# Designs tried in a protein design run: peptides against a protein of PDB entry 5ZKO. Part 23

Target 1, 44 residues: chain A of PDB entry 5ZKO
Amino acid sequence: SASNPRKFSEKIALQKQRQAEETAAFEEVMMDIGSTRLQAQKLR

## One batch from the design tools (peptide; aimed at target 1 I33 L43 R44, target 1 (a further copy) T36)

Design b2_p22_3_s2 (made by RFdiffusion4, then SolubleMPNN; its pose is not in this set)
Fold by OpenDDE base, seed 1:
Structure b2_p22_3_s2 (fold): chain B 44 residues (1-44), chain C 44 residues (1-44), chain A 22 residues (1-22)
Amino acid sequence: as target 1 above (44 residues)
Amino acid sequence: as target 1 above (44 residues)
Amino acid sequence: SKIERETERLRALEFREVLQEA
């Protein structure tokens, strides 16, 4: 790999951040589902 | 997100795919680290 | 987490390499 081995920790940190962002996006979707369910329940 | 999946199930599936891709990217970095270690060992 | 553990291992390795080069 053309990347400096001394930057591996930085690369991993960036990957962790991306994974956290994807997790947050997933949680947002799940929250939207929950909200939708609650709204549907209230309209019954 | 700029992606407009119509169904929540599709949104969830897409997010799971992205998380898997990020995991694969992490594993690639770890493999590169392992290769670097092996190379360093051989040069000793 | 697995990522956190591996990150810490890498950080320690990189630190050692820096010390060896100094």
Scores: peptide ipSAE 0.179, ipTM 0.663, DockQ to the pose 0.045
OpenDDE base, seeds 2, 3, 4, 5: peptide ipSAE 0.163, 0.151, 0.180, 0.174; ipTM 0.648, 0.652, 0.663, 0.660; seeds 2, 4 fail the geometry check

Design b2_p22_3_s3 (made by RFdiffusion4, then SolubleMPNN; its pose is not in this set)
Fold by OpenDDE base, seed 1:
Structure b2_p22_3_s3 (fold): chain B 44 residues (1-44), chain C 44 residues (1-44), chain A 22 residues (1-22)
Amino acid sequence: as target 1 above (44 residues)
Amino acid sequence: as target 1 above (44 residues)
Amino acid sequence: SEIERRMEMLRALTEREVLEEA
């Protein structure tokens, strides 16, 4: 059937959202690891 | 407080899942685009 | 990044599809 550009645009929007969520989750993990390392360093 | 490796591991696992879902969604879009192009070509 | 590359690819393809419909 005919091309459905709106469907592609919708999928792109969803992918952008997933990317943002994935980035945020990664940054959170890195922050937690950093905090843990800092705490461990303070105890040494 | 003490490091929580389980929390980190869980977050990493979730991130890997998100990455896989994002990849799958991308591949689906590309397949849809490819199918549309193929259909258009057949009509020409 | 790979994600950015994919997004750009999707945008370019979507734009082309829109132009083809016009």
Scores: peptide ipSAE 0.255, ipTM 0.693, DockQ to the pose 0.047
OpenDDE base, seeds 2, 3, 4, 5: peptide ipSAE 0.253, 0.256, 0.250, 0.250; ipTM 0.692, 0.691, 0.692, 0.689; seeds 2, 3 fail the geometry check

Design b2_p22_3_s4 (made by RFdiffusion4, then SolubleMPNN; its pose is not in this set)
Fold by OpenDDE base, seed 5:
Structure b2_p22_3_s4 (fold): chain B 44 residues (1-44), chain C 44 residues (1-44), chain A 22 residues (1-22)
Amino acid sequence: as target 1 above (44 residues)
Amino acid sequence: as target 1 above (44 residues)
Amino acid sequence: SAIERRAEALRAQVEREVLQEA
């Protein structure tokens, strides 16, 4: 099948979306850490 | 369950691995595009 | 990345706080 530039753009867009989702998951981990910090602070 | 700082490090390490895997997948997509471009060039 | 550095800094801070209160 001939490589279609539109298909390449779709592949790139999909991979960019996956990278963004993994970044968002990383931010969620940071939020968990931040929440734990806040809880520890309240117990002092 | 008490939040364990060691568990945070494990969560971060796992997310770093996932991000690296998604980057590698993106590089593979770019190689596919590059190979297609080279083939098209040979046919001119 | 900046995000990774921030996450590690927060983790280290929580670790210090938990250990200090123990």
Scores: peptide ipSAE 0.186, ipTM 0.641, DockQ to the pose 0.051
OpenDDE base, seeds 1, 2, 3, 4: peptide ipSAE 0.150, 0.153, 0.159, 0.155; ipTM 0.620, 0.622, 0.629, 0.622; seed 3 fails the geometry check

Design b2_p22_4 (made by RFdiffusion4)
Pose (drawn by RFdiffusion4):
Structure b2_p22_4 (pose): chain A 43 residues (1-43), chain B 44 residues (1-44), chain P 22 residues (1-22)
Amino acid sequence: ASNPRKFSEKIALQKQRQAEETAAFEEVMMDIGSTRLQAQKLR
Amino acid sequence: as target 1 above (44 residues)
Amino acid sequence: AEQLEELEETIEELQEEIEEAA
């Protein structure tokens, strides 16, 4: 499972992991401004 | 073909070079991250 | 690699903002 044999299974796993990380990466970058505004509130 | 070499040896050396650079910068930002968490005490 | 460089740059900006605010 974690290390498939078929090349088709390997490609599917790499695409799955990539989609997860891009979904999570585009969330962290999505609301950075909300954190950047917190500093202006603190200063 | 400069960033994309033909020989596999050149490709492997290139990946090794980039991995060393990416890890070197990563080991810097995560290193002095403690000094930033201490600055946070000043606020509260 | 591009995503990791963007994350490092964002973390460094956030660290500088925290140091200035403190």

Design b2_p22_4_s1 (made by RFdiffusion4, then SolubleMPNN; from b2_p22_4, 14 letters changed)
Fold by OpenDDE base, seed 4:
Structure b2_p22_4_s1 (fold): chain B 44 residues (1-44), chain C 44 residues (1-44), chain A 22 residues (1-22)
Amino acid sequence: as target 1 above (44 residues)
Amino acid sequence: as target 1 above (44 residues)
Amino acid sequence: MERRRKLIEILRDLRRQIQEAA
C-alpha cells in the first residue's frame, strides 16, 4: 500500500537525525585533526 | 495541498546544491589528508 | 551522506595512527 504519510514523515525525520549526527561527528574530528597534525610534525 | 511541483523542483535543486557543497568540502579535506597520511606513515 | 561517513572514518583512523606513534 502507498507510503503511509505517517511512515514517510518518520523516515524523513530519522534521515535528518542521522545527518545531524554525522555532521556533529565530522565537526568534532575536523576540530581535532589540527592538533593531531601538529603532534605529527613535532615527532619529525 | 499536494507537493506543488514547483516547490518540489526547488527542493530538489537545493538538495543538489547542498550535495555539491559537501562534495567540494570533501575534496578539499581529502587533498589535505594526503599530506597528513604521508606524515603518519613516516612515523611508523 | 556516505562520502561524509567515509571521510570521518578515514580521519579517525589517521588520528589514531598519529596518536599511537606519539
Scores: peptide ipSAE 0.193, ipTM 0.584, DockQ to the pose 0.512
OpenDDE base, seeds 1, 2, 3, 5: peptide ipSAE 0.164, 0.152, 0.161, 0.107; ipTM 0.550, 0.529, 0.551, 0.463; seed 3 fails the geometry check

Design b2_p22_4_s2 (made by RFdiffusion4, then SolubleMPNN; from b2_p22_4, 9 letters changed)
Fold by OpenDDE base, seed 3:
Structure b2_p22_4_s2 (fold): chain B 44 residues (1-44), chain C 44 residues (1-44), chain A 22 residues (1-22)
Amino acid sequence: as target 1 above (44 residues)
Amino acid sequence: as target 1 above (44 residues)
Amino acid sequence: MEQLRRLMEMLRELQEMIREAA
């Protein structure tokens, strides 16, 4: 059937929200990895 | 005003680009973690 | 989602190894 731009925009908005949340979580993990790497270096 | 499917396509393309960048970052970090894990294992 | 979960798991394992080695 005919596509609805409003429905598409809502889906895109939802996908963007999910992507933003995953990106934020990823960045947090990356910071923790950086800290952990620093700790590992101190053991050498 | 009326929603434009072309704009939706652009947003989807941008999202795919972001996902590709995140995947690349993930792979880089996994390599780093692998190396760090090996180093940490040698300390035991 | 799967990538993030995997990273978090690997991070936890690495942190545990570091704590044990320290």
Scores: peptide ipSAE 0.273, ipTM 0.645, DockQ to the pose 0.487
OpenDDE base, seeds 1, 2, 4, 5: peptide ipSAE 0.268, 0.271, 0.205, 0.269; ipTM 0.639, 0.642, 0.585, 0.641

Design b2_p22_4_s3 (made by RFdiffusion4, then SolubleMPNN; from b2_p22_4, 11 letters changed)
Fold by OpenDDE base, seed 1:
Structure b2_p22_4_s3 (fold): chain B 44 residues (1-44), chain C 44 residues (1-44), chain A 22 residues (1-22)
Amino acid sequence: as target 1 above (44 residues)
Amino acid sequence: as target 1 above (44 residues)
Amino acid sequence: SEQRRRLIELLRELQQQIKEAA
């Protein structure tokens, strides 16, 4: 059956959610790397 | 506590998984769009 | 990502086309 507008809106919402999750995960990894580097610097 | 390399690798793996899921979902939607367009064309 | 942006745009266009055809 032809995909209806409701299904498309749901797909858009899911894509936005995935984007937000990916961005948050990336930022978390970068923050952890930054913290680790700072800790390593303090040990020097 | 300092994030260990294992935690980084796990976070990177999760990020890659999310990216793969996003790509798969994108391809599925593009296929749905193509099918819908083809169906609409047949109705003309 | 560019891919995600493109997907959202295409979905919006398709939604609009369906609404206009109805």
Scores: peptide ipSAE 0.230, ipTM 0.609, DockQ to the pose 0.065
OpenDDE base, seeds 2, 3, 4, 5: peptide ipSAE 0.219, 0.199, 0.215, 0.198; ipTM 0.599, 0.582, 0.608, 0.600; seeds 2, 4 fail the geometry check

Design b2_p22_4_s4 (made by RFdiffusion4, then SolubleMPNN; from b2_p22_4, 11 letters changed)
Fold by OpenDDE base, seed 5:
Structure b2_p22_4_s4 (fold): chain B 44 residues (1-44), chain C 44 residues (1-44), chain A 22 residues (1-22)
Amino acid sequence: as target 1 above (44 residues)
Amino acid sequence: as target 1 above (44 residues)
Amino acid sequence: SERRRRLIEILRELQEQIREAA
């Protein structure tokens, strides 16, 4: 069956959305680590 | 000058207090790390 | 302190794990 370009584009859009969500979650975790690191540094 | 037992006991008390404060701060940071670790695990 | 040192190591390990998962 020929590649359905519409279905392909939808899959790509969903993939991009998922990637954006993962990136946002990653950034949030990194911020938390940064804050925690700062606290740990103050305990020195 | 003879060791002033009173001054010594005061220093020990202050040291114990500081240790307790450091322990409490450490536990707080570990809780934050635990939460962050859980979030990171969900990203896998 | 030893405890503080351990904490820093845990943070570093966690950071690395997150980078690898991303």
Scores: peptide ipSAE 0.157, ipTM 0.502, DockQ to the pose 0.074
OpenDDE base, seeds 1, 2, 3, 4: peptide ipSAE 0.153, 0.152, 0.152, 0.152; ipTM 0.501, 0.497, 0.496, 0.498

Design b2_p22_5 (made by RFdiffusion4)
Pose (drawn by RFdiffusion4):
Structure b2_p22_5 (pose): chain A 43 residues (1-43), chain B 44 residues (1-44), chain P 22 residues (1-22)
Amino acid sequence: ASNPRKFSEKIALQKQRQAEETAAFEEVMMDIGSTRLQAQKLR
Amino acid sequence: as target 1 above (44 residues)
Amino acid sequence: AAVDAIEAALDALLAALEALHA
């Protein structure tokens, strides 16, 4: 499972992990401005 | 073909070089992250 | 000064996260 044999299974796993991370990465980057506004509120 | 070499040896050395660079910068931002968490006490 | 130091550290974290994602 974590280390498949077939190349098709390996490609599917790499694409799955990539989609998860890009979904999570594009969430952290999505609302940075909300955090950047908090500093202006604090200053 | 400069960033994309032909020989596999050149490709492996290139990946090793980049990995050393990426890890070196990563070990810097995460290193002094404690000094930033201490600055946070000044606010509260 | 503390807020600037926290913001600078956050920008460095984001730049490192973007470089690793690239």

Design b2_p22_5_s1 (made by RFdiffusion4, then SolubleMPNN; from b2_p22_5, 9 letters changed)
Fold by OpenDDE base, seed 3:
Structure b2_p22_5_s1 (fold): chain B 44 residues (1-44), chain C 44 residues (1-44), chain A 22 residues (1-22)
Amino acid sequence: as target 1 above (44 residues)
Amino acid sequence: as target 1 above (44 residues)
Amino acid sequence: DAVDAIEEQLERLLELLKRLHA
């Protein structure tokens, strides 16, 4: 079947939104991990 | 202007690459968490 | 104590990472 550019555009937009959400969550987690690691090091 | 499916395909490919990179980072972080947890356990 | 708190936090973070990876 013929590809529909509008459908592809919508899919890309949704994928970009999802990636942005995941990136934000990942960055938050990384900050928390960094803090936790630092705390663990202080206990040594 | 008319949408170009090839351009959209390229954008999707880049998105998939970014997701793969993020997955690799997640796996690395999970290993670090495991190590940190083990270290914390040793401090008890 | 502080060690217990760290371990608990690590467990929560691990669970969150698993969800993000899925």
Scores: peptide ipSAE 0.159, ipTM 0.541, DockQ to the pose 0.388
OpenDDE base, seeds 1, 2, 4, 5: peptide ipSAE 0.154, 0.139, 0.106, 0.140; ipTM 0.538, 0.512, 0.478, 0.509; seed 4 fails the geometry check

Design b2_p22_5_s2 (made by RFdiffusion4, then SolubleMPNN; from b2_p22_5, 8 letters changed)
Fold by OpenDDE base, seed 4:
Structure b2_p22_5_s2 (fold): chain B 44 residues (1-44), chain C 44 residues (1-44), chain A 22 residues (1-22)
Amino acid sequence: as target 1 above (44 residues)
Amino acid sequence: as target 1 above (44 residues)
Amino acid sequence: DAVDAIEEQLNRLLEALKRLHA
């Protein structure tokens, strides 16, 4: 059946939102890892 | 204008690729953290 | 000590990543 463009649009929007949320969370974790790594280096 | 289903398909494919790349990055970071954690444990 | 604190942080980060991966 002809895929409804509206359904695609909604799916894309939802995926973009999820990806943005995951990216933001990932960036936060990476910042924390950076801080932790710096702390670990101080133990050398 | 009627959103072209082909454009949606391409966008979805691109998003899936980006998500896969992000997942791979997550896994790499998790491995690095695991290694670092093991090293930290050796300092106890 | 400092090592324990770092290990704890790493554990928290690992768990956070696992949640994001799931």
Scores: peptide ipSAE 0.269, ipTM 0.658, DockQ to the pose 0.410
OpenDDE base, seeds 1, 2, 3, 5: peptide ipSAE 0.260, 0.262, 0.261, 0.263; ipTM 0.651, 0.651, 0.652, 0.653

Design b2_p22_5_s3 (made by RFdiffusion4, then SolubleMPNN; from b2_p22_5, 8 letters changed)
Fold by OpenDDE base, seed 2:
Structure b2_p22_5_s3 (fold): chain B 44 residues (1-44), chain C 44 residues (1-44), chain A 22 residues (1-22)
Amino acid sequence: as target 1 above (44 residues)
Amino acid sequence: as target 1 above (44 residues)
Amino acid sequence: DAVDAIEEALERLLELLRRLHA
């Protein structure tokens, strides 16, 4: 049966949401790295 | 007994060496992160 | 120490990058 357009749209929406969540997590870690680097530099 | 100046100097030298090693290790990791980030960006 | 913290952050980052590009 043709993948129901509604189901397809839901899958796409879910995929976009997951991507956004992963991106946010990535950015958080990058910020942590930046903060840690700054702290380490202060110890020099 | 007064901490032997020679022993003190050795301790200071050792401390400086350790600090340098830690700094080098830190910088290496930071470079790796930078490289990894660049690679990731290329995949986007 | 600071080096350990960075290494841990790198590991987390690498894991996230794998997920993002899978």
Scores: peptide ipSAE 0.123, ipTM 0.510, DockQ to the pose 0.191
OpenDDE base, seeds 1, 3, 4, 5: peptide ipSAE 0.123, 0.095, 0.097, 0.116; ipTM 0.491, 0.469, 0.471, 0.496

Design b2_p22_5_s4 (made by RFdiffusion4, then SolubleMPNN; from b2_p22_5, 9 letters changed)
Fold by OpenDDE base, seed 2:
Structure b2_p22_5_s4 (fold): chain B 44 residues (1-44), chain C 44 residues (1-44), chain A 22 residues (1-22)
Amino acid sequence: as target 1 above (44 residues)
Amino acid sequence: as target 1 above (44 residues)
Amino acid sequence: DAVDAIEEALERLLELLRRLHE
């Protein structure tokens, strides 16, 4: 079936949204790791 | 030097305070991890 | 995938936190 341009654009938008959410979650984890490392350094 | 009971009590109080602060910081990070985990599960 | 990578990172973080709290 011809790629309905509308459905294609929606699919791309959803993909971009998911990618942004995944990136944000990763950044949050990395920040928490950074905080944990800082705490560990202070306790040393 | 004789462990000044007053200085000893102060040291114990400071130790308890630090332990409480460390516990609070740990709980905060665990809450953030919980939120991140929930987000990751929704993306799967 | 990226979600699996995040879950792995979370597991590592939890282990580090456990060790720090003990």
Scores: peptide ipSAE 0.126, ipTM 0.515, DockQ to the pose 0.162
OpenDDE base, seeds 1, 3, 4, 5: peptide ipSAE 0.124, 0.103, 0.105, 0.103; ipTM 0.507, 0.490, 0.493, 0.489; seed 4 fails the geometry check

Design b2_p22_6 (made by RFdiffusion4)
Pose (drawn by RFdiffusion4):
Structure b2_p22_6 (pose): chain A 43 residues (1-43), chain B 44 residues (1-44), chain P 22 residues (1-22)
Amino acid sequence: ASNPRKFSEKIALQKQRQAEETAAFEEVMMDIGSTRLQAQKLR
Amino acid sequence: as target 1 above (44 residues)
Amino acid sequence: AAVDAIEAQLDAVLAQLEALHA
């Protein structure tokens, strides 16, 4: 499972992990401005 | 073909070089991250 | 000064996160 044999299974796993991370990465970058506004509120 | 060499040896050395650079900068931002969490005490 | 130091560290973390994501 974590280390498949077939190349098709390996490609599917790499694409799955990539999609998860890009979904999570594009969430952290999505609302940075909300955090950048908190500093102006604090200063 | 400069960033994309032909020989596999040149490709492996290139990946090793980049990995050393990426890790060196990563070990810097995460290193002095404690000094930033101490600055946070000044606010509260 | 403490807010500026936290923001500078946040920029460095985000720039490193973008470099690793690229």

Design b2_p22_6_s1 (made by RFdiffusion4, then SolubleMPNN; from b2_p22_6, 11 letters changed)
Fold by OpenDDE base, seed 5:
Structure b2_p22_6_s1 (fold): chain B 44 residues (1-44), chain C 44 residues (1-44), chain A 22 residues (1-22)
Amino acid sequence: as target 1 above (44 residues)
Amino acid sequence: as target 1 above (44 residues)
Amino acid sequence: DAVDKIEEQLNRLLEALKRLHE
């Protein structure tokens, strides 16, 4: 299929958006894990 | 024009690499959670 | 108890990570 630069641009933009959302969600989970680990350590 | 298919292909490849790295990070975190869970169970 | 809550939280976090990988 013809390399349509516009289609590629749209795909890249969409992928970047998804990646940003996943990154934000991951960071939130990591913060929660850190908090949970700290709580677990207090029980040791 | 800003739409160079080759440049876009490179950007897509880079994005895929980042996604793979994030996947690996998630897997590592899941393993850590598993270990932490076992430790928590040991405290019961 | 606190340990049970932690275990549950870990399970929730694990499930959240799984969802992020979908």
Scores: peptide ipSAE 0.245, ipTM 0.638, DockQ to the pose 0.356
OpenDDE base, seeds 1, 2, 3, 4: peptide ipSAE 0.242, 0.242, 0.238, 0.240; ipTM 0.635, 0.634, 0.632, 0.634

Design b2_p22_6_s2 (made by RFdiffusion4, then SolubleMPNN; from b2_p22_6, 9 letters changed)
Fold by OpenDDE base, seed 2:
Parts: structure tokens; C-alpha cells; sequence
Structure b2_p22_6_s2 (fold): chain B 44 residues (1-44), chain C 44 residues (1-44), chain A 22 residues (1-22)
């Protein structure tokens, strides 16, 4: 079945979306770690 | 100066309050770490 | 990977907090 360029484009778009979501989740976790560490320092 | 029992009682009350605040802050940090850990696991 | 590194960092922080609370 001819790789429909439209289907290919949609697949690429979906892949980019997933990558963006993973990146956003990673950034959120990093911010939480930073916040948690700051709170821990305040307990000293 | 005679250790005024009232002043002593106030000092003890203040100490208990500080201890409670530290405990609460600790518990908050522990919950944040737990939540962050769960989020990290979802990224796998 | 990055997730493993994060989990390790969290574990280290937990250990520190446990020691602080002792």
C-alpha cells in the first residue's frame, strides 16, 4: 500500500506531539524536584 | 530571676509548636517526593 | 536514562530527609 504522504505526515505529527508531551512531563518533574529540594533546605 | 512557671509553660508551648511545624513540613516534603516519584515512573 | 537519574536523585533526597528527621 503506497505510503500515503498524508498518513505519513499524520504519523510524524503524532510522533512530535508525543515527544512534546514527554518533554513537558520531564520539565514538570524537574520543577517538582527543585521545589522539593528547596523545601528540604528550609528544614535545615 | 525566679523561673516564672508561666514563662516556663509558654516556652514549652512554643517549643511544642515549633516541633509540630517541623513535623508538618517534613510530611509535606515526603508527600511531594512520593508524588514526583510516581510521576517519574509514569515516564518509563 | 533520564528517568532513572531522577529516581536516584529522589532516593538520595529521601535518605537525607530521613536522617534529618532522626
Amino acid sequence: as target 1 above (44 residues)
Amino acid sequence: as target 1 above (44 residues)
Amino acid sequence: DAVDAIEEQLDRLLEYLKRLHE
Scores: peptide ipSAE 0.135, ipTM 0.502, DockQ to the pose 0.145
OpenDDE base, seeds 1, 3, 4, 5: peptide ipSAE 0.135, 0.111, 0.118, 0.132; ipTM 0.502, 0.486, 0.500, 0.501; seeds 3, 4 fail the geometry check

Design b2_p22_6_s3 (made by RFdiffusion4, then SolubleMPNN; from b2_p22_6, 8 letters changed)
Fold by OpenDDE base, seed 1:
Structure b2_p22_6_s3 (fold): chain B 44 residues (1-44), chain C 44 residues (1-44), chain A 22 residues (1-22)
Amino acid sequence: as target 1 above (44 residues)
Amino acid sequence: as target 1 above (44 residues)
Amino acid sequence: DAVDAIEEALDRLLAYLERLHK
């Protein structure tokens, strides 16, 4: 039967939420790596 | 008109090939990071 | 120290990539 638009919209909303959480996690890791690089440079 | 089964099969084959290539690239990156981690541990 | 910080950052990066691939 035809995809239920309501179920589809919920699936898209959940996907967007997951994407936002993954983006936030990525940004946190990149900031940590940046800080680590700065610390390593100070040892030179 | 009806999807051409031959074109469909080709599309699926191409998709599988791309998936295999992406998996290989991912594994390479993971190995490089693992090697870097091991090198860092040797400096301790 | 800086080496420890690098190791920890790499661990976090690996964990992120593993989650992304699933």
Scores: peptide ipSAE 0.147, ipTM 0.531, DockQ to the pose 0.611
OpenDDE base, seeds 2, 3, 4, 5: peptide ipSAE 0.136, 0.107, 0.106, 0.128; ipTM 0.504, 0.481, 0.478, 0.512; seed 2 fails the geometry check

Design b2_p22_6_s4 (made by RFdiffusion4, then SolubleMPNN; from b2_p22_6, 11 letters changed)
Fold by OpenDDE base, seed 4:
Structure b2_p22_6_s4 (fold): chain B 44 residues (1-44), chain C 44 residues (1-44), chain A 22 residues (1-22)
Amino acid sequence: as target 1 above (44 residues)
Amino acid sequence: as target 1 above (44 residues)
Amino acid sequence: DAVDAIEEALDRLLEYLKRRHK
């Protein structure tokens, strides 16, 4: 069936949103690791 | 000049190989982190 | 303590990787 351009655009938008969420999650983890490292260094 | 596969089939094969390598790398990292987590738990 | 914090950070990292893994 002919791909509805609107459906395609919505699919792309959803994909972009998912990627943004993954990026945010990664950044959060990296901040947590950084904080944890700092805490560990204070105990050393 | 880097010999890029000219044939479509060869390009696809190369792409699949790269994807497989990336997947394997991720799986290895996950296993290593899992092992490290277990070690950390033993120290707790 | 620091060990607990490390463990929690690793848990979050693992969760991230699992979500990313296809």
Scores: peptide ipSAE 0.206, ipTM 0.582, DockQ to the pose 0.593
OpenDDE base, seeds 1, 2, 3, 5: peptide ipSAE 0.201, 0.202, 0.201, 0.196; ipTM 0.578, 0.579, 0.574, 0.575

Design b2_p22_7_s1 (made by RFdiffusion4, then SolubleMPNN; its pose is not in this set)
Fold by OpenDDE base, seed 5:
Structure b2_p22_7_s1 (fold): chain B 44 residues (1-44), chain C 44 residues (1-44), chain A 22 residues (1-22)
Amino acid sequence: as target 1 above (44 residues)
Amino acid sequence: as target 1 above (44 residues)
Amino acid sequence: SEAADAAVAAEIAERLLEALKK
């Protein structure tokens, strides 16, 4: 059956959400690294 | 305890892998849409 | 692209971590 365009839209929306979640997780990791760096500097 | 930099590296590596997987999934969705579009054009 | 930017950011993070190990 013809791939339902509405189903495609839903798939795309879900994929965008997943990508946003991955981006948020990445940002969290980077913030943690930043905090560690700042702490290390304070101990110098 | 100080966030272990080695643990950070591992987190980043895992995050990169996850992002790559999400990208691959997105490309698959787009290919499916492309195929559907092409089929629709052939039926016109 | 956003994906390319994310890859660059990840590389930067790795370098920062390496610097912290020294």
Scores: peptide ipSAE 0.121, ipTM 0.573, DockQ to the pose 0.094
OpenDDE base, seeds 1, 2, 3, 4: peptide ipSAE 0.115, 0.118, 0.098, 0.119; ipTM 0.572, 0.578, 0.581, 0.579

Design b2_p22_7_s2 (made by RFdiffusion4, then SolubleMPNN; its pose is not in this set)
Fold by OpenDDE base, seed 5:
Structure b2_p22_7_s2 (fold): chain B 44 residues (1-44), chain C 44 residues (1-44), chain A 22 residues (1-22)
Amino acid sequence: as target 1 above (44 residues)
Amino acid sequence: as target 1 above (44 residues)
Amino acid sequence: SAAAEAAVLAEIIERLLEALQK
């Protein structure tokens, strides 16, 4: 069935949630990399 | 524990998978919107 | 677009990983 505007809104909301989750994962990776770099610098 | 490069690589792979899934979802939403638009135009 | 933003994030992660491996 052709999606209606309300269905579109729901899909957009879901998409935004996925984006937020991906962003959180990205930030976690960046934090881990940053921590590792900091540790490596301390060993120098 | 400080993540090692292999762990980083695994995180990157997971992130790429998430990206692909998000892209697919985005394309589906766009396709649905496009289809609805086309139908509306036919009614005019 | 959300898809474009996701691609940018992935690219940044890849670049940082490469830098760390050097």
Scores: peptide ipSAE 0.121, ipTM 0.585, DockQ to the pose 0.084
OpenDDE base, seeds 1, 2, 3, 4: peptide ipSAE 0.113, 0.114, 0.117, 0.111; ipTM 0.580, 0.588, 0.579, 0.582; seed 4 fails the geometry check

Design b2_p22_7_s3 (made by RFdiffusion4, then SolubleMPNN; its pose is not in this set)
Fold by OpenDDE base, seed 3:
Structure b2_p22_7_s3 (fold): chain B 44 residues (1-44), chain C 44 residues (1-44), chain A 22 residues (1-22)
Amino acid sequence: as target 1 above (44 residues)
Amino acid sequence: as target 1 above (44 residues)
Amino acid sequence: SEAAEAAVAAQIAERLLEALQK
């Protein structure tokens, strides 16, 4: 059945949310690494 | 405890995989939409 | 687009992983 445009928009919206959550998780990992690097620099 | 570089690399590797999977999921959704549009064009 | 942002994030992750493996 021709998936109606509403169903498409719902799928896209849900996918956008998932991508944003994955990006946030990535940023958290990067922040942890960055903070560790900064701490290492301060101890030098 | 200074998270060791190995732990960081493991986190990054896992995150890379997750990002790739999310991207693939997005592409699948877009392909489904695209295929539907193509089918609609053929019926015109 | 969110997809483009995710792709950039993945690329950064790759670079970081490479750096951590050195």
Scores: peptide ipSAE 0.125, ipTM 0.578, DockQ to the pose 0.074
OpenDDE base, seeds 1, 2, 4, 5: peptide ipSAE 0.104, 0.071, 0.118, 0.072; ipTM 0.557, 0.566, 0.564, 0.574

